Peptides against a protein of PDB entry 3V4L. Designs and how they scored, part 66

Target 1, 386 residues: chain A of PDB entry 3V4L
Amino acid sequence: GQPLAKDKVALLIGNMSYWEHPKLKAPLVDVYELTNLLRQLDFKVVSLLDLTEYEMCNAVDEFLLLLDKGVYGLLYYAGHGYENFGNSFMVPVDAPNPYRSENCLCVQNILKLMQEKETGLNVFLLDMCRKRNDYDDTIPILDALKVTANIVFGYATCQGAEAFEIQHSGLANGIFMKFLKDRLLEDKKITVLLDEVAEDMGKCHLTKGRQALEIRSSLSEKRALTDPVQGAPCSAEALVRNLQWAKAHELPESMCLKFQCGVHIQLGFAAEFSNVMIIYTSIVHKPPEIIMCDAYVTDFPLDLDIDPKHANKGTPEETGSYLVSKDLPKHCLYTRLSSLQKLKEHLIFTVCLSYQYSGLEDTVEEKQEVNVGKPLIAKLDMHRGL

## One batch from the design tools (peptide; made by RFdiffusion4, then SolubleMPNN)

Design b1_p12_5_s4 (from b1_p12_5, 5 letters changed)
Fold by OpenDDE base, seed 2:
Parts: sequence; structure tokens; C-alpha cells
Structure b1_p12_5_s4 (fold): chain B 386 residues (1-386), chain A 12 residues (1-12)
Amino acid sequence: as target 1 above (386 residues)
Amino acid sequence: MTELVSTSPELP
């Protein structure tokens, strides 16, 4: 019979906005496109951009809580990275220059913890460089991994080599994701699928002799990303896992705000990633006596580092949101919250209505405070050190 | 020309 997954869970991390290192562009598009593909494959996907060391550790811990016996686990990482002594290190956005193993997450440590969960399949897709870091002489003493015949690594590049993104005018995938996305939905053993991606990448004239996909696998069974999830969650653990995932992906409901002047505003919310939300405001009713009317959002929690210069834009693209703009209503003001993982408390902010009456020169303001609770990933108390 | 940019920081 076709193999069954008990469940399917993916963590996708894209780091691009480094503090002490060159900024990347591809991880934005790559994480977004991979999220949409894995959702079509019935994966529970957590997608996170621009994580610090602490935030990456917590994201991995929350991912490991979703893993159990016979669950398929997929970790994707796009960002800076290195490989020392056969250990792969993912570089957080707050990593110093130079970085060391103590500032980074070791993928083989994550694999050890996944093996303790008795997972049905472990897939690592590492879209990072594999050069040696000569500033880190630390040999991590890793405990011996269990011999499990269920591990697959897809490395975007060979050992000691670089991974590349295409610098084009506009949004472009990294080299690995460009080829992976065309095959990811195929009903094939995951190692066969990745081998076909390697062949497609090898045909590309841009990457010939510069980047090649490396596949490392112990996978003895015919397992595919297309393998169906075993039927309705009957166990208490499966119900808890489904509730945790649903909680981390719950958007605030759209609100209709009514002001004293008789203006009605629709306040809406859209998810770009698990830690990135767009707020949009639109005027849905205006009395004829009001000639000008604008609705701004302000007074955000300081933990979100929202620059007012990037808030209340006339287009999603002016906020840095290029991916979800087609699904958003038109003729709004847009604000992008890119760091929801930093939110400790409820998201409370002010909606400010600025308006002018016909025949009055003075602008009038009305304000209403809005509490939307903890949106998306902010419902996972990633800040609670266990 | 499509330039390939390395996703490795030049470590100093």
C-alpha cells in the first residue's frame, strides 16, 4: 500500500535582513512559494522571516512540539550559513561578524531531537552556503545519531561551495527554489524528486561549475511529500497539534469601526507569513458633509519596531509587501507588521480618523483604540523560556 | 547580465 504519514509539519525560516552581514533577497520569495506548495501537500506550515538566535531556537522548539511518532517533519532554511566538520550551521540575523557556532543553530542537533520524536520522515532543505568558517575552530561534540533509515538532506550546494541568488530587477527565487518549485508536487520518492531537481539545476548555464544540489539520504522506504495523512486525528496528541497549529495561523477578524462623525471604517488583516501581517483600513461610509477623510493606524507596541514612515501606505508594495498585494482589497491604507514574534502582549493600536467638514478650514481628529489579541505566531509564547 | 550573488557573507 502507499505509505501514510501520521501528520505532516514544516518549519520554513528565511533570513535576509542581517545586522552585521550582507542583506539577501531570495528568502522572501522562496519561503512564500514553498509555503504555498507545502500547503497543497497538506503540510502544517510555520513560515518565519528574519529571526534572531533566540527566536530561531524558540521556533525550532515549537516545531519539535508538533513532531511525534510517524509524523513527517520538514525543515527549510534560506539565509547565510556555513559547514564545519560535516555540521551545518544556520546564521541568525543578529549574528556578529565574524559569527561562531555559539551564535548559530546546528542542523544536526535539530536532527537528533527529531529522532527522539520517532518521526516517520525527516527532510532538511538547506538553501545556504557550505563554506568552512575559518573563525570557528569549535568541533561540536555531537552525541551519536540513532541509525534511522528516514533522513533526507537536500543541500542547495556542494560541500565547501557557495549557494547563489539571482540578482534581477524585481522579485526572483534563489537557484535552488527556482528548480525545486517545478517538481515539489510530483508523486515521487523524495530522493528521486531531488535527483530530478539536481539534473534540472545542472542544465542551467548560470550555475554550471558554481552550484550543484547535493543529496544525502538514509531513506530506505518509498516516502514522498505527497503521501496522504492518516485519517481524522483520533488521538489527544493529534488534536493538541492541530489546535497549536491553528492557533499560530489565526488572523484577527475584520472589524467595522464607527466614529462619532458618522464615518465607518473597515479594518482588515492579512497574513504574508506566520510572523508577518498586513493591516489595512478603508472608508466604507462617509457623510456627504465630510469632504476629506483618512484613516491611519498608529501607537503600535514598541516591541514591533514599526517605523511610522513605512506605515499607512497607499499600496501594499510601498510597505515592502509584494507577494499578497493581489489578494488585498484596493483603495486602502496599508501597514506591514514584520516582527510578530517580538510581541509579548496583545496587539493594541490606535485608529486615527482625520477629516474635514465642508466650509470648515480646520481638520478634525477622532481616535479609537483597537485590541486584536495575539495574532498569528504571537499566540505561541515564543518568549516564554521554558 | 543576471549576476549571481553569493548567500555567504564575506567573512573578514
Scores: peptide ipSAE 0.195, ipTM 0.810, DockQ to the pose 0.789; fails the geometry check
Fold by OpenDDE base, seed 3:
Structure b1_p12_5_s4 (fold): chain B 386 residues (1-386), chain A 12 residues (1-12)
Amino acid sequence: as target 1 above (386 residues)
Amino acid sequence: MTELVSTSPELP
């Protein structure tokens, strides 16, 4: 019969905004496109951008809580990375220069923990460089992995080689995702699918002799990303898993704010990623005596590190939101909250209405505080332990 | 020209 997944869970991490290292661009598009594809494959997807070491550890821990016997687990990482002694290290955005293994997440340690969950399939898609880090002399003494025959690694590049992104005047995928996305929905054994991606990458003139996909697998069964999830959750653990995932994807409800001057504002929310939300404001009603009015969002929690210069933009693109801008209402002011994982408390902020009456020179302000609770990933309390 | 940029930092 066709294999069944007990459930399908994916953690996607894209690190771009490094503190001590060159900034990347491709992980933004790659995580977004992969999220949409994996959702079409009935994966529960957590998508996270720009994580610190601590935040990456917590994201992995939360991902591991979603794993259980017969669950398909997929970890995707796009960012800086290295490989020492056959161990792959994902580099957090706060990693020092030079970074070491103590500043990074070892993928083989995550694999060990996934094997303890008795998962049905473990897929690692590593869109990072695999060069040796000569500043890290750590030889990880890993315990022998269990023989689970359910592991697949797709490395964006060969051992000791670099992974590349395409620099264009616009948003572009990394090389690996560019080819992976075209095949990811195919009903094929995951190793066969990745082999076809490797062939497609090998035909590309840009990457020929520079980057090649490496597949490492122990997968003995015909498992595919298209494998159907088993029917309705019949266990308490399956219900808990569904609730945990649902929490990480719950947006605040849209609000209609009414000001004393008679202006009505629509306040809306959109998810770009599990830790990235767009707030948008629009004037939905204006009294005729008010000639101009704008609705600004201000006074965000300090934990979010929101620069007011990047808030309240006339386009989503001016906030750095290029991916979801088509799905957003037009003629709003837009603010991008890119670090929802940092939110310890409820998201409380101020909506400031600035307006002018006909025949008055002075601008009037009215303010309303808004509490939207914990949006998206902030519901998981990824700061548990700080 | 389409430039490929490495996702590896030049370590010092």
Scores: peptide ipSAE 0.198, ipTM 0.809, DockQ to the pose 0.800; fails the geometry check
Fold by OpenDDE base, seed 5:
Structure b1_p12_5_s4 (fold): chain B 386 residues (1-386), chain A 12 residues (1-12)
Amino acid sequence: as target 1 above (386 residues)
Amino acid sequence: MTELVSTSPELP
């Protein structure tokens, strides 16, 4: 019979905004496009941008809680990285310069923990460099891996080589994702699919002799990303997994705020990523005696580090949101919350209405506090232990 | 010209 997945779960991490290292661009587009493709494949996807070491550890721990016997697990990482002694290290955004293994996440340690869950398939897609870090002389003492014939690594580059992004003025994929996205929906064994991606990348004149995909697998079964999920969640574990995933993807409900002056504001929410939300405000009713009227969001929790200069923009693109702008309502003010994993408390903020009456020179202000609870990934309390 | 940029940091 066709192989069945008990469930399908993916964690996608894109690190770009490094503190002590060169900033990247491709991970934004790559994580977004891969998220949409994996959702079409019935994956439960958690998508995260710009994580610290601590936040990456917690994201991996929460991902491992969703894994169980016969579940398909996929980890994608795009960012800085290195490989020492056959161990792959993902570099967090807060990593020092130079970084070492103690500042980074070892992929082989994550694989060990996934094998303890008795997963049906383990897929690692590593869109990072594989050069040696000469500042890290540590030899990781890894415990012996179990012999499981269910592991697939897709490395964006060869051992000791670099991975590249395309430097354009606009949005562009990394080299690996550019070819992966065109084949990801194909009903093929995952190793056969990755071999075809490697052939397509090998035809590219830009990457020929600079970057080549490496596939490492022990996969003895014909498993595909297209394999159907086993029917209705009849197990207690499947119900718990569905509830845990649903919590990380719950948006606040849209609100209609009514001010004393008779102005009505619609407040709405959209997810760009599991840790990135856009707030938008629009004036839906204005009395005729009010000539000017603006609605601003302010007084956000300090944990979110929101610069007021980047809030309340006339377009999503002015907030740094280039991917979801087509799906947002037009003629709003937009604010992008890019660090929801840092939120310790409920998301409480102020909606400030500034308005002017016909024949009065003075601007009037009305304020309403809004509590939307814990949106998206903030429900998982990824800051626990700080 | 499409320029490829390495995703490797220049370590000191």
Scores: peptide ipSAE 0.203, ipTM 0.816, DockQ to the pose 0.776; fails the geometry check
Fold by OpenDDE base, seed 4:
Structure b1_p12_5_s4 (fold): chain B 386 residues (1-386), chain A 12 residues (1-12)
Amino acid sequence: as target 1 above (386 residues)
Amino acid sequence: MTELVSTSPELP
């Protein structure tokens, strides 16, 4: 019979905004596009950008809580990385220069933990460099992996080689995602799909002799990313998993704020990623006596590290939001909250209405506090491990 | 020209 997944869960991490290392660009687009494709494949997707070591550990732990017997687990990582002694290390954004294994997440450790969950399929898609880090002399004494015959690694590059992104004027995929996205929806055994992606990448003149896809697999069954989720009555564990995922993706409801001057503001929310939300404000009603008015958001929790210089922009793109801008209302002020994983408390902020009456030179301000609870990933309380 | 940029930091 066709293989069935008990459920399908994906964690996608894109690290770009490194503190001590060169900034990347491709992970933004790659995580976003892969999220949309995996959602079409009925994956529960958690998509996270720019994680510290601690935040990456917590994201992996939360991902492992979503895994169970017969669940398909997919981990995608795009960012800096290295490979020592056949162990792949994902580099967090706060990693020192030089970094070591103690500052990084070992993929083989994650695989060990996934094997303990008796998963139906384990897919790792690693869009990172595989050069040796000569500053890390640590030989990981990893316990022998279980023989589960359900493991697939897609490495964006060969052992000891670099992975590359294409610097274009604008948003571009990394090389791996550029070819992967064209085939990801195909009803093929995942190793066959990746082999076809490897052939397509091998035809690219840009990457020829510089980057090649490596597939490492122990997959005894014909499993595909297209394999249907088992429609049996949800076990208690499947209900918990569905609730956990739903909590991590619940946006605040749009609000209509009414000010004493008679101005009405629409406050709206959009998810770019599981840890990235856009807030937008628009004037929906203005009394004729008010000639000019703007609605600013301010007084965010300090844990979010919101730079006021990047808040209240006239376009989503000026906030750094290029991917969801088409789906947003026009003629708003936009603010991008890119670090929702840092939020320990409820998201409370102020909407400040600045306005002017006809025939008065003085600007008047009215303020309203807004509590939207814990948006998106902030509902998982990933900080409870400290 | 499409420039390929390594996703590896130049380690010092």
Scores: peptide ipSAE 0.185, ipTM 0.805, DockQ to the pose 0.822; fails the geometry check

Design b1_p12_6_s1 (from b1_p12_6, 7 letters changed)
Fold by OpenDDE base, seed 4:
Structure b1_p12_6_s1 (fold): chain B 386 residues (1-386), chain A 12 residues (1-12)
Amino acid sequence: as target 1 above (386 residues)
Amino acid sequence: MEEKLVSYAADL
């Protein structure tokens, strides 16, 4: 029979906005496109951008809580990375220059923890460099991995080699995701799918002799990403997992704010990623005596590091939101909250209506405080160190 | 436009 997954869970991390290292671009697109593809494959996807070391550790811990016996686990990472002694290290955005293993997440440690969960399949897709870091001579003493015969690594590049993105004038994928996305929905054994991706990458003239996909697998069964989720009555564990994932993806409800002047504002919310939300405001009713009015969002929690220069933009693209702009209403003011993982408290902010009456030169302001609770990933309380 | 490769190596 076709193999069945007990459930399917994916953690996707895209690190771009490094503090001490070159900034990347493709991880934004790659995480977004892969999220949409994995959702079509019935994966529960947590998608996170620009994580610190602490935030990456917490994201992995929360991902491991979603894993259980017979669950398919997929970890995707796009960003800076290195490989020392066959250990792959994902580099957080706050990593120092030079970074060491103590500043980074070891993928083989994550694999060990996934094996303790008795997962049905472990897939690692690592879109990072695999050069040795000569500043880190630490040989990690890793415990011996269990022989689970359910492991697949897709490395975007060979050992000791670099991974690349193609920079165009617009949004572009990394080289690995460019080819992976075209095949990811195919009903094939995951190792066969990745082998076909390797052949397609091998035709790329830009990366020929510079980047090639490496597949490492111990996969004794014909497991595919297309394998159906077992429709058996949800175990208490499956119910908890579904509730936890649903909490991490719950948007605030759209609100209609009414001001004393008779202006009505629609306040709406959209998820770009599990830690990235767009707030948008629109004037839905204006009295005729009000000639001009704008609805600004302000007074965000300090933990979110919201730069007012990037808030209240006339387009989603001016906020740095290029991917969800098609699904957003037009003619709003847009604000991108890119660090919801930092939110310890409820998201409380002010909606400020600035307006002018016909025949008055003075601008009037009215303000309303809005509490939307904990949106998206902020519900997981990733700040609670276990 | 010319396609430019950008490495994911930090030491470029």
Scores: peptide ipSAE 0.396, ipTM 0.863, DockQ to the pose 0.717
Fold by OpenDDE base, seed 3:
Structure b1_p12_6_s1 (fold): chain B 386 residues (1-386), chain A 12 residues (1-12)
Amino acid sequence: as target 1 above (386 residues)
Amino acid sequence: MEEKLVSYAADL
């Protein structure tokens, strides 16, 4: 019969905004596009941008809680990385220069933990460099991996080589995602799919002789990302997993705020990623005596590190949101919250209405505090221990 | 703008 997945879970991490390292761009697009494709494949996807070491550890721990016997686990990472002694290290955004293994996440350690969950398939898609880090002479003593015959690595590049993105005047994918996205929905054994991606990448003139896909597999079964999920969750563990994933994807409900002046504001929320939310405000009713009014959001929790200069933009693109702008209402003010994983408390903020009456020179302000609870990934308390 | 390859290698 066709193989069945008990469930399908993916963690996607895209690191771009490094503190001590060159900034990247493609991981934004790559994580977003891969999220949409994996959702079409019935994956439960957690998508995270710009994680610190601690936040990456917690994201992996939460991902491991979603894994169980016969579950398909997929980890995608796009960002800086290195490979020492056949161990792959994902570099967090807060990693020092130079970084070491103690500042980074070892993929083989994650694989060990996934094998303890008795997963049905373990897929690692590593869109990072595989150069040796000469500043890290740590020889990891790894325990022998279990022989589970269900492991697939898709490395964006060869051992000792670099992975690349193509920067142009717009948004672009990394080289790996550019080709992976065109094949990902194919009903093929995952190793066959990745081999076709490798052939397609091999035709790329820009990366010819610089980057090539490497496939490492112990997969003894015909497993595909298209494999159907087993029907309704019958186990308590499956229900808990579904609830845990649902919590990480719950948006605040849209609100209609009424001000004393008679202005009505629609406050809305959109998810760009599991840790990235756009707040938008629109004036839905204005008394005719009010000639101008704007609804600003302010007084965000300090944990979110929201620069007011980047808040309340006339377009989603001015906030740095280029991907979901088509799905957003027009004629709003937009604010992008890019670090929801840092939110310790409820998201409380102020909606400030600034307005002017006809024939009065002075602007009037009214304020309302809004509590929207813990949105998206903030429900998982990924800061537990800070 | 010319297409530029950007490496995911950190300058260490």
Scores: peptide ipSAE 0.402, ipTM 0.869, DockQ to the pose 0.887
Fold by OpenDDE base, seed 2:
Formats: sequence, C-alpha cells, structure tokens
Structure b1_p12_6_s1 (fold): chain B 386 residues (1-386), chain A 12 residues (1-12)
Amino acid sequence: as target 1 above (386 residues)
Amino acid sequence: MEEKLVSYAADL
C-alpha cells in the first residue's frame, strides 16, 4: 500500500544576522519559500529566523515534542556551519569568532533524539558549509545511532566544500533552495527527488566545481514528502500536538480602537515567520474637524529590542518585510517584530494617536495601551529555564 | 548586474 505518515512536522531555521560572522541574505527567502511549499504538503511548519544558541536548543526541544511514532520529521537549516569528524554543526547567531562545538548544535545529536521518538521518516536539509573548522579539535563522543531505514540527509554541498547564495539587485535564494523549490512538490521518493535536484544544480555554470548536492540515505521504503497524513487525530497525543502547533501560529485578532476625539483606528497583525510578526495601523474613521491624524505604536517590551527608528514605516519594505507586502492592507503604518522568541510575558504596547484640529496650531495626543497576549512562537514559552 | 556568489563560510 502507499506509505502513510501519522503526521508531518517541520522545523526550519534561517540564521543571517550573525554578531561575529558575515551576514547572510538568502536564508530569509529560503525559509519563507520552503515554509509555503511544506504547508502545501500538509506539514506543520515552525519557521524561525536569527536564533541564539539557547533559542536554537529550545526550538529543537519543542520540535522533538511534536514528534512521535510514525510522524515524519523534517529539519531544514540555512546559515553558517561546519563538519568535523562526520558531524554537522549548525552555527547560532551569537556564536563567537572562532566558534567551537560547544557553541553549536550537532545535527547527529538531534537525529539520535528523533530516533528515540520512533519517527516514520527523518529528513535533514542542511544549507550550510561543510568545511572543517580547524579551531575546533573536539571529538564529540556520540552515542551509537539505532539502525533505522528511514533517514535522509540532503547536504547543499559536498564534505569539505562551501554552500553559496546568488546575490543580485533583488531577493535571491541560496543555490540549494533555487533548485529544491522547483521539485519539492513532486510525488517521488524523497531520495529520487533530491537526486533530480542534484542533476539540476549540476547544470548551474556558477557553482560547477564549487558546490554539489550530497545525498546520504538509509531509506529502504518508497517514502515521499507527498505521502498522505493518516486521517483525523484520534489519539490524545495527536490532539496535544495539533494544539501545540496551532498555539505557535495563533495571531492576535484585529482590533478597532476608538479615541476620545472620535478617531477610529484599525490595528492588525500578520505573520511573516513563527517568530516574526508585522503590526499595522490605519485610520478607518476621522471627524471632519481633524485635519491631520497619525497612529503610532510605541512602548514595546524591552526583550524585543525594537529600534523606534525602524517602527511605524509607510511601507512594509521599509521595515525589512519584502515577502508578505502583497498580503497586507495598503496605506498603513507598519512595524516588524523580528524576535518574538525573546518575549517572556504578554505583548503589551501603546497606540499613540497624534492629531490636529482645524484652526488650532497645537498637536494633540491620545494614548491607549494594548495587550495582545503571547503571539505566535511566544506561546511555547521557549524561555523555560532562564 | 552580474550575479555574485556569496559563500556561507564564516571567515574564521
């Protein structure tokens, strides 16, 4: 019979804004495009940008809580990385220069923990460099992996080689995602799909002799990312998993704020990623006696590290949001919250209305505090332990 | 503009 997944869960991590290392660009686009493709494949997707070591550990722990017997698990990583002694290390944004294994996440340790969950399929897509780190001579003593015939690694490059992005005047993918995205929806065994991606990448004149896809697999069954999910969740564990994922993707409801002057503001929310939300404000009603009127958001929690210079922009693009702009209402002020994983408490902020009456020189201000609870990933309490 | 390759290798 056709293989069935009990469920399908993906964790996607894109690290770009490194503190001590070169900044990347493609992981933003790659995580976003891969999220949309995996959602079309009925995956529960958690998508995270710019994680510290601690935040990456917590994201992996929460991902492992969503895994169970017969569940398909997919981990995608785009960012800096290295390979020592056949172990792959993902580099967090706060990693020192030089970084070591103690500052990084070992993919083979994650695989061990996934095998303890008795998963139906384990897919790792590693869009990172595989050069040796000569500053790290540590040999991790990894416990022996179980012999499971359900593991697939897609490495964006060969051992000892580099992975690349193509930079041009616009948004661009990494080389791996550029070719993977065109094949990902095909109803093929995942190793056959990745082999076709390897052939397509091999035709790229820019990366010829610099980057090539490597496939490592124990997968004995004809399993595909297109494999149907087994019907409605009938177990208590499946219900809990669905509720945990739903909580991590719950946006605040849009609000209509009414000010004493008679101005009405629409406050709306959009998700770009599981840890990235856009707030937008628009004037929906203005009395005719008010000649100028603007609605600003301010007084965000300090944990979010919001620079006021990047808040309240006239376009989504001015906030650094280039991917969801088409799905947002026009003629708003936009603010991008890019670090929701840092939020320990409820998201409380101020909406400030600045306005002027006809025939008065003085600007008047009114303020309302808004509590939207814990949005998106902030509901998982990833800070349990600080 | 010429397409430029940028490595994911950190300058260590």
Scores: peptide ipSAE 0.391, ipTM 0.868, DockQ to the pose 0.810
Fold by OpenDDE base, seed 5:
Structure b1_p12_6_s1 (fold): chain B 386 residues (1-386), chain A 12 residues (1-12)
Amino acid sequence: as target 1 above (386 residues)
Amino acid sequence: MEEKLVSYAADL
């Protein structure tokens, strides 16, 4: 019969905003497009941008809690990386220059932990460099991997080679995602799908002789990303997994705020990523006696590092949100919260209404505090170790 | 605009 997945879970990490290293751009688009494709494949997807070492460790730990016997696990990473002694290291945004293995996440350690979960399939898609780091002399003593015959690595590049993005004035994919996205929905064995992606990438004139896809696999079964999930979640473990994933994707409910002056504000929320949320406000009712009326959000938790200069924008694009802008209501003020993983407490903020009456020169202000609980990834308490 | 390749190698 066709193989069945007990469930399908993906963790996607895109690191771009490095502190001590060159900034990247493509991981934003790559994580977003891959998220939408994997959702069409019935994956439970956690999508995260710009993680520190600590935040990456916690994201991997939470991903491993979603894994169980016969579950398909997919890890995608886009960012800086290196390979020493056949070990792949993902570089967090807070990594020093030079970075070492102690500042990075070893993919083979994650694979070991996935094998302990008795997963049905382990897929690693590594959109990073595989060049040696000569500043890291550490030889990781890895425990012997189990022979599970269910492992697939898609490396964006060959051993000792670089991976690339194409930077232009607009949004662009990394080279790997540019070709992967066109085939990802195909009902093929995952190794056959990746081989076709390798052939397509091999036709790219820009990366010819610089980047080539490497497939490393022990996959003995015909497993595909299209494999159906086994029917209703009847196990306690499947229920727990569904609840844990649902918590990481729960948006706050839209609110209608009523001010004493009779102005009504609609407050709404949209997810860009599991750690990135757009807040939007609109005036839905204004008394005729009020001639001027502006509503803005302020007083965010300090842990979110919200610059007021980037808050309350007339377009989503002015906040740095280029991907979800088509799906947002028009004629709002928009604020992008890009670091929800940093939220230790409830998201409490102020909605401030500034208005003027006909025949009064002075501006009046009314404020309402709003508590929306822990949105999206902030429900997973990724900060409990500090 | 010219397409520029940017490496995912850090300047170490």
Scores: peptide ipSAE 0.407, ipTM 0.872, DockQ to the pose 0.851

